# Peptides against a protein of PDB entry 6O8C: the designs that were tried, part 74

Target 1, 262 residues: chain A of PDB entry 6O8C
Amino acid sequence: VGLRYEKISLPKIHPRYDLDGDASMAKAVTGVVCYACRTASTLLLYQELMRKGVRWLVELVKDDYNETVHKKTEVVITLDFCIRNIEKTVKVYEKLMKVNLEAAELGEISDIHTKLLRLSSSQGTIESSLQDISSRLSPGGLLADTWAHQEGTHPRDRNVEKLQVLLNCITEIYYQFKKDKAERRLAYNEEQIHKFDKQKLYYHATKAMSHFSEECVRKYEAFKDKSEEWMRKMLHLRKQLLSLTNQCFDIEEEVSKYQDYT

## One batch from the design tools (peptide; aimed at target 1 I13 Y17 K195)

Design b2_p30_5_s1 (made by RFdiffusion4, then SolubleMPNN; from b2_p30_5, 18 letters changed)
Fold by OpenDDE base, seed 3:
Structure b2_p30_5_s1 (fold): chain B 262 residues (1-262), chain A 30 residues (1-30)
Amino acid sequence: as target 1 above (262 residues)
Amino acid sequence: ERFEVPLLPEREPVVPLSGGGSLEPLLELL
């Protein structure tokens, strides 16, 4: 489900005094700025929900990392134990070969030892990959969530409330223009007040739409783009962790084949 | 001489606003 918002613009403001036209224009301006207020509120809510989702995903990826580190540690302990046992067995057979034992059994044990040493060398690559992932997730790392607190709009900015104040001023002028229209003809002093309130309406409307565009929409778009990029990188990192976990299981399975020789 | 309050010139300020956000990336995590 995506947030969609339509292209909005202020209606044309005629410089001529016209009670019917000015009331109709003021109604349209009120509608446009009301839409901007509602949209700004919805865009703020979306960003707050995304910030919650970002925090949740960071904790999920930390759990995946901790599970991978745990599994790697188990495999290291098991592999080191198997290597030490085979090295003891090789030393016993080398002593017995001085007394006419078959060279074939020593060859097989030496081949197993060589395979286990290759598996041990792959652990250094897994460790380096886990350290890279940890550095990226750490405070100040490339995948830190600090951007989610810096980018976009926040409730503390009071952008919706600022727009609402401008909407209230516009709405008050619209209700006055609706009364002026009902009178069909104003006295000279009331006509001058109406002309002045038309200038205020334009000022408030322009200020509202500028604030909405620059402080709500543009900041939301920057937040959205950065959120989508960060999300793709985090999902890729989870796949890397799963691959490292699977490599640990593959090593454990291979070591289990040689446990009967130890 | 009746002093008339100056009216603003005719203006059509356009603020082009088109966009959409998707929650799909969050829904794929659930």
Scores: peptide ipSAE 0.009, ipTM 0.370, DockQ to the pose 0.602
OpenDDE base, seeds 1, 2, 4, 5: peptide ipSAE 0.011, 0.008, 0.008, 0.009; ipTM 0.415, 0.392, 0.389, 0.405; seeds 1, 2, 4, 5 fail the geometry check

Design b2_p30_5_s2 (made by RFdiffusion4, then SolubleMPNN; from b2_p30_5, 19 letters changed)
Fold by OpenDDE base, seed 4:
Structure b2_p30_5_s2 (fold): chain B 262 residues (1-262), chain A 30 residues (1-30)
Amino acid sequence: as target 1 above (262 residues)
Amino acid sequence: MRFEVPLLPEREPVVPLSGGGSLEPLLALL
């Protein structure tokens, strides 16, 4: 998962004054830093999309949780109703058996009662599991989306804009070197300016690539790794919810078999 | 050495690129 980007490096800068070489080098540097700007923008956009996806998945899993809690509540009410009715029936039969009625029907009702009580005991496990899930999804819980707001790069960091400023400075020098190349020979003062601008070009390029690597790429990689870890945990939690929902349906199905006796 | 990058003037809010990025790549991981 994640955006693939090419690892780019600055071209080697020759220390020799050469109008043709320096213009060609400046063009290559401009291309590299332009790629870094585009990549930084794309990495930022990806992280913003991932943050939206994380929020959406949190809300989806909260909805799945609420549905499971609702279903559990329905099953509990139905089961408690069935248990209470069977207990009333058992008490009536126990009174009638004192007056010579057959033991066979009481055996069947007692077996149903025992089955319903077993189903009722499983509800405590479902409840504890739902509480654990709720705690993980709560603000400050293990699956809270707070990390997505702390990790990576944000529009407020202005990393793309900072790179764009450096790219503009580099581009201006490149256009100057393109003019200098057209002149074929510079006057002494212009040659000294060209040599100075070559040093500025290198400075801006190095600063751009350091900023790109440290403030864009490295932070993106950290965000990606945390997103993959969080996603695995969230998918596991969602599978747990689905398992709990299915257990509620299984209980409901079993209870339905005994509704005709109540 | 902390290189202070000159603060650019506040440019107006970059219009959110309404790139309808398909959630499909995220859904394909689910």
Scores: peptide ipSAE 0.009, ipTM 0.381, DockQ to the pose 0.043
OpenDDE base, seeds 1, 2, 3, 5: peptide ipSAE 0.008, 0.008, 0.007, 0.008; ipTM 0.386, 0.353, 0.374, 0.393; seeds 2, 5 fail the geometry check

Design b2_p30_5_s3 (made by RFdiffusion4, then SolubleMPNN; from b2_p30_5, 20 letters changed)
Fold by OpenDDE base, seed 4:
Structure b2_p30_5_s3 (fold): chain B 262 residues (1-262), chain A 30 residues (1-30)
Amino acid sequence: as target 1 above (262 residues)
Amino acid sequence: ERFYVPLLPEREPVVPLSGGGGLEELLELL
């Protein structure tokens, strides 16, 4: 998962004055920094898309949670209704047994009542699990999406724009070196300007690559790692919710078997 | 030998080529 990018390094800058070599070097540097700009932009876009995906997944999991809570509530109501009806029936039979009715039927109804009470007790575990899940999804919980807003790179950081400014400076020097190459020979003053521009080129290139590495790549990698960890936790939570939903269906099915006695 | 550091003449700002296609054209030139 994540964007693959190539680790590109700056070409070696030779200190020797060479119009052909310097133009070729400047072209290569321009290419490398241009790649860094494009990569930084792509990494930013990816993170923005991932942030959207994170928000979407949070809402999806909240919906799954709400559905589970709803189903649990439905089952509780049904179960409580069945328990109350069975309890009434037991009381009626206990009164009738004083008048010569078969002990076998009362035994069966009492067993059903005991089973329903056990099912009712299991709902406490489901409730506790739902509360845990709710706490994890809550603002400030372990699965909060706050990390997605804090980690990585953001459009507000203007990293791409900062790199583009440096790229522009480098490109200007490259175009000048292309002209200098075409002249084949520079006057002394122009030669000194060329040498100075070569130092500027190196400075801008180094600054661009440092900025790219520290402010774009490193932050992206941290964002990626956190996103992968968070995603695994969210997928696990969804599985837990599904398990709880299935437990509610199992209880409902079991209760339905006893509805004919109520 | 007195190294006359000539004052670098301010190069006229190269007018940024305004055309939005510049990145693709730069890629074709590379």
Scores: peptide ipSAE 0.014, ipTM 0.360, DockQ to the pose 0.037
OpenDDE base, seeds 1, 2, 3, 5: peptide ipSAE 0.007, 0.006, 0.012, 0.008; ipTM 0.388, 0.337, 0.406, 0.384; seed 3 fails the geometry check

Design b2_p30_5_s4 (made by RFdiffusion4, then SolubleMPNN; from b2_p30_5, 18 letters changed)
Fold by OpenDDE base, seed 2:
Structure b2_p30_5_s4 (fold): chain B 262 residues (1-262), chain A 30 residues (1-30)
Amino acid sequence: as target 1 above (262 residues)
Amino acid sequence: MRYEVPLLPEREPVVPLSGGGGLEPLLELL
């Protein structure tokens, strides 16, 4: 999961004055920083898309939760209805046995009552599991999306624009070095300017690559790692919800077998 | 001399989120 990017490094800058070498180096530096700008933009876009997907998945899992709670409520109502009817039937049979009715039917109804009470006891486990899930999905819970707003890079950080400013400065120096190369020989004053611009090029390039590494890449990696951890926990929770939903269906099916006795 | 980094104008970055393909990488995660 995540965007793959190549780890690029700045070319070695030779301290010697060389119009051909300096123009070639400046071209290579411009290429590296241009790649860093494009990569930073792509990493930012990926994080914004992931934040949207995280929000969408939270709402989807809340819907799955609400459906499970609804189904559990239906099953509880049906089960409680069946229990109450069987208890009425048992009380009627106990009165009739005082008047010579067969003990066999009362045994079967009592066994059904015992089974329904066992099913009712399992509802407490489903309820506790749903409450745990609800607590995890709640604001400030372990599966809240708050981390997605805190981690990584944001458009407000203007990291891409900061890199673009440095790229522009580097590109201007590259175009000057391309002119200087075409002249083949500079006057003394122009040679001193070229040497100074070479130092500026190095400064801007180093600053760009440091900013890219620390403010774009490192923050993206931290966002990615938290996203992967959160996603694993969310997928596990969805599997738990599906298991609880299936348990509700299993209880409903089992209760349906006894409806003919109620 | 403090080189003031020229304050880039506060243009709200219009992220053109218009492409419907943005959820495919998330669907590959599900």
Scores: peptide ipSAE 0.009, ipTM 0.441, DockQ to the pose 0.046
OpenDDE base, seeds 1, 3, 4, 5: peptide ipSAE 0.007, 0.007, 0.000, 0.008; ipTM 0.455, 0.413, 0.308, 0.468; seed 3 fails the geometry check

Design b2_p30_6 (made by RFdiffusion4)
Pose (drawn by RFdiffusion4):
Structure b2_p30_6 (pose): chain A 256 residues (1-92, 99-262), chain P 30 residues (1-30)
Amino acid sequence: VGLRYEKISLPKIHPRYDLDGDASMAKAVTGVVCYACRTASTLLLYQELMRKGVRWLVELVKDDYNETVHKKTEVVITLDFCIRNIEKTVKVVNLEAAELGEISDIHTKLLRLSSSQGTIESSLQDISSRLSPGGLLADTWAHQEGTHPRDRNVEKLQVLLNCITEIYYQFKKDKAERRLAYNEEQIHKFDKQKLYYHATKAMSHFSEECVRKYEAFKDKSEEWMRKMLHLRKQLLSLTNQCFDIEEEVSKYQDYT
Amino acid sequence: EEEEEEEEEAEEEEEETMEELEEALEEEEE
């Protein structure tokens, strides 16, 4: 979804010299830039937080991986150990009652369990190579896409907002005077141009730098999320597959 | 492509606004 904010544009700046109009205009412009500036700050927060989160979620899946492999090895030393019971040089030269019967069916399941465990390790390694630092789930898009604190985009907007704010405040004063001396009238007319220049620059910067890069980060994250849930579903299927093996071995562990 | 066209139009409108402000300032100086 991303941040739901309203897109607010600069009002039309009428060219006439009008102390009342210019004051009202400057106030409206300052307001739009504040909204743009404040919104630009939240966009940076959502990115910075997203990144802190993705980094953390990746490490958590590494814990879910390490937890699973810790039980896969924990169970193998039971399969290979209980196979050493019913399938060693102790169990099974002509013989008819030497145990080749109904227990041989369990030895068959345990052979298929030990072998099926083989491809578990093959798939388990494949997900480790995606969780690895250089793998195809590395959060490299996270540090490339979108804006950063080092970009200083908010304070850049803030510098322009200050110019615009100082002019608005002066335009209030001018409106109060109802008439401006000669030189002051001219300076006021220049400051009106400066105000429009600063505002359009701040607005276009917000658009082409903050929002644009933010949306690019937003789409990269939606894409990376699909890869993530796809891996988590697979790792989970490998975890359950182990508990199954533990379950089907903990039955045959108790013999007579 | 549509966003780029809209940005171009917005820049043209901004330039026109700057021209109008300049012309208005010159006419008032005259």

Design b2_p30_6_s1 (made by RFdiffusion4, then SolubleMPNN; from b2_p30_6, 9 letters changed)
Fold by OpenDDE base, seed 2:
Structure b2_p30_6_s1 (fold): chain B 262 residues (1-262), chain A 30 residues (1-30)
Amino acid sequence: as target 1 above (262 residues)
Amino acid sequence: EEREKEEEEKKEEFEETLKELEEAFKEEEE
C-alpha cells in the first residue's frame, strides 16, 4: 500500500499564554492528527486487502486438495486393477506347478505382488493425511479463517471518520489561533476564550491519539500477528498437499512398470 | 516493518508531548 506519509513534527508545549507559540503548537497538533487519520485509513485498507487475500488462498488450497484427492482416487483404481490381474496370474501359475510344469516366472510375479501390496498399504497413510487436511480446512478447523473477520479494524467501526471529526475540531481551533496571532494582542475576554480553546485542543488531540492507538494500531497489530501465524500454517499445509500429490505420482510410476506383466 | 516502527515512535513521542501538556495545564490551575 504505497501511501506517502509526511514526516510530521511533534508539537512543542508552551505552558504559558503565547499567541505565537499557541498557533505553532496548534498547527503541529493538526498535522499529527491528520497523519493519524491517514495512517488509520492505510491500516484499514491493508486489512481489507489481506481479508480478500485470505479468502482467495483458502479457495486455492481447497482446489489443490480436491485435485490431490482426485489423483489419489485414480491411483487407487489403477493399483487395485493391477493387483487383481497379478493375483489371477499367480493362480494360473500355481495350477501349472501342480501339473509339474517349470514356472520360473512365479517367483518374479510373487515379488511384484508383494510390492503392489506394499504400495496399497501406503494408500491408507495418504488417505489419513488427506482426512487430517480436510479436517483442518473445515469450518471450525485449525485453519479456519474466522479470525480474519473478527480481528483487526473494519469499515463499520468508522475509526477514520471519528478521527476526522476530531481533526475538524482541532483545525477550527488552529484557524482561530492563527487569527488571534494576527491580532497580536487580545482583549481580556478573548484571552480567556483562547486559553479555554487551548484546553479543548488538548482534549481533542488526546482523544484522537488514544483512539488511534487503542482502536486502530493495537487492533491492526493483533490482526497482523494472527495473519502471519495463519499464513505460515497454510503454506505448510500446501507443502503437505504437494508432497501427497508427488507420492501419488510416484506410486503411479511404479505401478506402470508392472503393467507389462499383467 | 520499518514504517510501522516509525509510526509507533511518532505515536510515543506524541503521547509524551500530550502528557507534558497535561502537566503544564495542571500547573497553571494551581
Scores: peptide ipSAE 0.020, ipTM 0.500, DockQ to the pose 0.165
OpenDDE base, seeds 1, 3, 4, 5: peptide ipSAE 0.017, 0.019, 0.019, 0.020; ipTM 0.437, 0.439, 0.446, 0.449; seeds 4, 5 fail the geometry check

Design b2_p30_6_s2 (made by RFdiffusion4, then SolubleMPNN; from b2_p30_6, 12 letters changed)
Fold by OpenDDE base, seed 1:
Structure b2_p30_6_s2 (fold): chain B 262 residues (1-262), chain A 30 residues (1-30)
Amino acid sequence: as target 1 above (262 residues)
Amino acid sequence: SEEEEERKKLEEEFKKTLEELEKAFEEEEK
């Protein structure tokens, strides 16, 4: 799950002055840091897309919730209506029983009434579950998407730009080392400059890799982990909503069986 | 165009991730 990237490391930098080796090393370093820049950009883009996806999913789940609430409300109305009608019927039959001894029919209606009341009691459980879900989806709830804004890397961090600056410095030194290599031998002053530039290259490279690892990769991984956890919770929530909806349908179906008696 | 292609790729990866998570969740419930 998530973007796959290769773990990168800097080549070994030898302190020995070697024009050919230094040019080759500089080329390799340039390549590594270039990869880091591209990777950082890709990781950032992924996170931005995920944030959009998270927002979308939140809205989707809210819609599911609203639909479930609507269905529940419909069932409650129907059930209450049915209960009221059955209660009226019970009263009528109780009066008739005093006159015509219709005991069997009254018993059946009374049983239906009892069943309907049981169904009505189950609505309380559904309501409680919906309230719990609502609380979880509310601001500050367990399913809040605040993590998506806090975790990971953001464009405002300018990580890619920072890495690019370092890459530019490294690239410049690489091109100089390429020229130095072509000269085969440097004058004393030029040799000293080369040595200093090699130190600078190492410094920039180390800084780039540290930044990439700590500010890009690590934060991305944290974001990824949080996103996976949150996504699992959201999927579970959707299933719970579906279950509640199905319970409402089941109740509605059961009530429909008794409508002929009302 | 390259950026757009990369975006599309990431979107596909996102979809795959969702599918994998859904599958994993279903397996855990069994």
Scores: peptide ipSAE 0.022, ipTM 0.532, DockQ to the pose 0.011
OpenDDE base, seeds 2, 3, 4, 5: peptide ipSAE 0.015, 0.019, 0.019, 0.022; ipTM 0.488, 0.503, 0.511, 0.529; seed 4 fails the geometry check

Design b2_p30_6_s3 (made by RFdiffusion4, then SolubleMPNN; from b2_p30_6, 12 letters changed)
Fold by OpenDDE base, seed 2:
Structure b2_p30_6_s3 (fold): chain B 262 residues (1-262), chain A 30 residues (1-30)
Amino acid sequence: as target 1 above (262 residues)
Amino acid sequence: KEREEEEEKRKEEAEKTLKELEEAQKKEEE
């Protein structure tokens, strides 16, 4: 579940010169842009944490894969050894059957041999599945984590710093508008400066909001969606690995039962 | 598509507000 944030919008800016209204508007704008800065920082932190989590999960799944491959190899060796021993026993009993001795025991051993050969055939399917998983985890595979480095926002983008600069400019104008409000009436030159600063405030605020929406929020949402999809696929793959591991254990257990007959 | 339309509407409103501010300033200078 991604971070929740509130949708923010700039207050309406009235063209009319009003010292009280302009101070109130500037305060509201300062609050909105301040929220944007904090939100951008939080969204960035979330993405950085998720990138660490993605890397961790990749390593975990690679370890699971290696363990499964190791277990599969062990089972193959054990199974092959058991098959060879049963085949030797079958040859001995076949020679004895020529003398009409121990027909019931030969039937049982032949059945065990057939079962072991079926287990051996299932190993090919397990190997094919492991190869598929390996290909998916490989660089350029379907489960590669390259998207985590490309998608979203990064500290190098300096989005928080850029927004902070704009916030500082807006805050300075807000403090001036508080002073202007306290004067109740401005001289002509001061009034012109106030009007000019109101335009500057609007430009800075609009720039901040556009940057926040386009460079922070949009990219974050794309990263979030991609991460959720990727995470689901990785968890499914991990379940597949666990299933393959369990199949190897089941085969090993069956083989162990037959080793007592050799 | 709906998000793009909302962003375009916000840009249009911002441009309209800027134009109104510029026109209001011109009227105060006459």
Scores: peptide ipSAE 0.019, ipTM 0.461, DockQ to the pose 0.867
OpenDDE base, seeds 1, 3, 4, 5: peptide ipSAE 0.018, 0.018, 0.021, 0.020; ipTM 0.483, 0.485, 0.484, 0.479; seeds 1, 4, 5 fail the geometry check

Design b2_p30_6_s4 (made by RFdiffusion4, then SolubleMPNN; from b2_p30_6, 13 letters changed)
Fold by OpenDDE base, seed 1:
Structure b2_p30_6_s4 (fold): chain B 262 residues (1-262), chain A 30 residues (1-30)
Amino acid sequence: as target 1 above (262 residues)
Amino acid sequence: SEKEKEEEEKKKEFEETLKEMEKAMKEEEE
């Protein structure tokens, strides 16, 4: 998952003075840097949207967590109540046995008590798992979204604007070269200006491409990789929460079978 | 071969001029 962009490179710049060739080259350079500007803008937008999505997903998972915790708490209360009632019943039957009354049901009730205690012991594991999930979702946890604010490019970096300034300079030179081409021949002074402008164009283009590659593309790729890793972990965590919820329902169902004895 | 040498020399001159321009522009940004 991620934006696909075409790899761009500057055209070869011939050092020879050629009005037709220079105009064509300048046009090509303008096109490349224009594409870089648009791509940088698109990459920035993608990252901003992803940051919103990350925040949304965090809140969703927190809600899922809270629901699971609530369900777990409900089950614990129900289970504890059932255990207490069974324990009272066991005591009554034990007293009846002391007067030589056959309590064939005592064994069954004792088995139920043992099963309930086993279910109660499983609550510790669920609690531990929930605590682990909570710690991972905490601001200092492994699934914190702090990376989304640190990695990648941001509007405050003004990368698109910086590239646009360079593009404007390049475009101005391109339009001049188009005029120079139309003149077919330049006077000596104008020729020297043209040569100097060609150097400026190359400088601006190189600066633009370096900025694009180092400050836009590289940082975007780092953000993308981090986001993919984080997303995979979050999806796994959601599956864990679902599993814990199902375990709570299973326990509740099992406890309900013994309510007739309470 | 002579034309290739002349093109290489022009390329070198162009690259040197670019370096000088880059230096001058860095000095203006400081």
Scores: peptide ipSAE 0.021, ipTM 0.458, DockQ to the pose 0.052
OpenDDE base, seeds 2, 3, 4, 5: peptide ipSAE 0.020, 0.019, 0.017, 0.019; ipTM 0.450, 0.459, 0.453, 0.465; seed 3 fails the geometry check

Design b2_p30_7 (made by RFdiffusion4)
Pose (drawn by RFdiffusion4):
Formats: C-alpha cells, sequence, structure tokens
Structure b2_p30_7 (pose): chain A 256 residues (1-92, 99-262), chain P 30 residues (1-30)
C-alpha cells in the first residue's frame, strides 16, 4: 500500500501586483511546501523502517533455518543409530527364523526415510544459498533503491521552505502597510518571483526525487516480498518434513 | 535600481537553467 498522502499542487500565482492577493498567495504556497516537506520526511521514514525490517526478517528466517537443520541432524543421529540396531551385523548362512519378516517392513521404511532425508539436505542447502549474503534474496535493492538519510532530501526542501516562509512573513507585513514605498514595492515584486521560483523548485524536487525514488523502492519491495514468502513456505515444508521423520522414527524407536 | 535589474536577470538565468517558465516568472509582480 505505502503511505496514503494527498497530492497537493502549488496554486496559480497571479501576476498582478496586489498586496492582499500576494499575502494570501504566499500563505497558500508555504502551506503546500510544508505538506510536501512533511510528507517527504514520512516517505523517508517508511523506507528507513522497511530496510530495518527486511534486515531483521532475513535474520529471523536464518534462525528458523538453523533451528530446522539443528533437528535434521538431531534426527539423523537417531535414524543412523536405530538402523544400526535392526540393520547391523547383529540382526541379519541359511536362515528361516532369523528375523526376515514383519520387522523387515520397518527396516524398509527406515531405509526410505534415510534416503528421502538425502534430498532434504539438497533442498535445505538451496535455501541457505539464497539466505546467504550474496544470494538471490540478499537485500541489495534495499540499499540501492529509494532515498537515504545521506541524500539530505528533507533538509534540502527545508532550506527552500525557509526562503518561502521568510517571504510570506514579509508579505504579511506589506499587506498590513496597504501601500508600499517606491523601492519596497519593487523589492516586493522581486520577492514574489523568488517565492515562485523556490516553491516550484521545492515541489519538483519532492516529485522527481522523493516520490519517484520512493515508489521505485516500493515496487522493489513488493517483488522481494514474493520471493521471501516463497522461500519461507519451502523452509516450512522442510521443517514439517523433519517433525514427520521424528514422529515416524519415535514410533519404531520403541521395540521389543 | 541597477542592482535590482541585475538580480532579476540572474534569477531569470537560474530559472531558465532549472527549466522554469521565464516569461511567466518575469510577468510576476507587474
Amino acid sequence: VGLRYEKISLPKIHPRYDLDGDASMAKAVTGVVCYACRTASTLLLYQELMRKGVRWLVELVKDDYNETVHKKTEVVITLDFCIRNIEKTVKVVNLEAAELGEISDIHTKLLRLSSSQGTIESSLQDISSRLSPGGLLADTWAHQEGTHPRDRNVEKLQVLLNCITEIYYQFKKDKAERRLAYNEEQIHKFDKQKLYYHATKAMSHFSEECVRKYEAFKDKSEEWMRKMLHLRKQLLSLTNQCFDIEEEVSKYQDYT
Amino acid sequence: SEELEEEREELLEEAEEDGIDTEYLASLGE
């Protein structure tokens, strides 16, 4: 979804010299830039937080991985150990009652369990190579896409907002005077140009730098999330597959 | 003044570099 904010544009700046109109205009412009500036700050937060989260979520899946491999090895030293019971040089030269019967069916399941465990390790390694630092789930898009604190985009907007704010404040004063001396009238007309210049620069900067890069980061994250849930589903299927083996071995562990 | 005319020319040159409508910007405050 991303941040739901309203897109607010600069009002039309009428060219006449009008102290009342210019004051009202400057106030409206300052307001739009504040909204743009404040919104630009939140966009940076959502990115910075997203990145802190992705970093953390990746490490958590590594814990879910390490937890699973810790049981896969924990169970193998039971399969290979309980196979050493019913399938060693102890269990099974002509013989008819030497145990080749109904227990041989369990030895068959345990052989298929030990072998099927083989491809578990093959798939388990494949997900480790995606969770690895250089793998195809590395959060490299996270540090490339979108804006950063080092970009200083908010404070850049803030510098322009200050120019615009100072002018608006002066335009209030001018409106209060109802008439401007000669030189002051001219200076006021120039500041009106400066105000428009600063505002359009701040607005276009907000558009082409903050929002554009933010949306690019937003789409890269939706793409990366699909990969993530796809891997988490696979790792989970491997975890359940182990508890299954633990369950089907904990039955045969108790013999007579 | 000569100084205010030079400052206005400089602002229009900067607005042109930034791709801002210089004719509209020059029309402000008339």

Design b2_p30_7_s1 (made by RFdiffusion4, then SolubleMPNN; from b2_p30_7, 8 letters changed)
Fold by OpenDDE base, seed 2:
Structure b2_p30_7_s1 (fold): chain B 262 residues (1-262), chain A 30 residues (1-30)
Amino acid sequence: as target 1 above (262 residues)
Amino acid sequence: SEELEKEKEKLLEEAEKDGLDVEELASLGK
């Protein structure tokens, strides 16, 4: 998962003064740094899209959580109502039993009462699980999305723009070296300028590659790793919520079987 | 575009401060 990019390196820069070689080298350097600029832009775009995806997923899971809580609340109300009605029925049958009536029916009602109480007890476990999920999703929780805003590269870092500036400098020198090559031989002063420009080219290229590697690629990889880990955990949490919802439906279905006695 | 040109100038100034030695390159080119 993630964007595929090739590891790039600068061509070997020879210290020897060679107009043909220097022009060729400058062309190659321009190509490499151009690739770095494009790659940095692509990596940034990917991260921005992922941040949007993270926010979307957080909202989706929050909605799932709220639906689960709502369903749980409905089931609790239904259970409490059924329990109260069964308890009233038990009292009536207990009075009838004193006159030797309805003994078998009382046994059935008592069993239903016991089952309902067990179902009610299971609600405590569901509540605890929901509280745990809520704590994990809360600000500062283990599944908070704060990392998405901190990790990786951001438009405000202006990494692409910085690389573009360096590329422009390199490109300018490359075009000059093409002209120098066409002259075949330079005057002394022009030769000295060429040598100086070659040093500048090296400096700009090295700075570009360092910036690309340290500020773009490295941070991107860190972001990617964090995002993958977080996504797996979030998907697992969503499955847990679904399981809790299903448990609530199961309880509701079970309670519905006893409604004829209430 | 204007911001990029300003950054270009800054980068060139930094390169000069880091001690580009034309004489050293000339010696290596012989």
Scores: peptide ipSAE 0.018, ipTM 0.446, DockQ to the pose 0.203
OpenDDE base, seeds 1, 3, 4, 5: peptide ipSAE 0.016, 0.016, 0.016, 0.016; ipTM 0.431, 0.463, 0.434, 0.455; seed 1 fails the geometry check

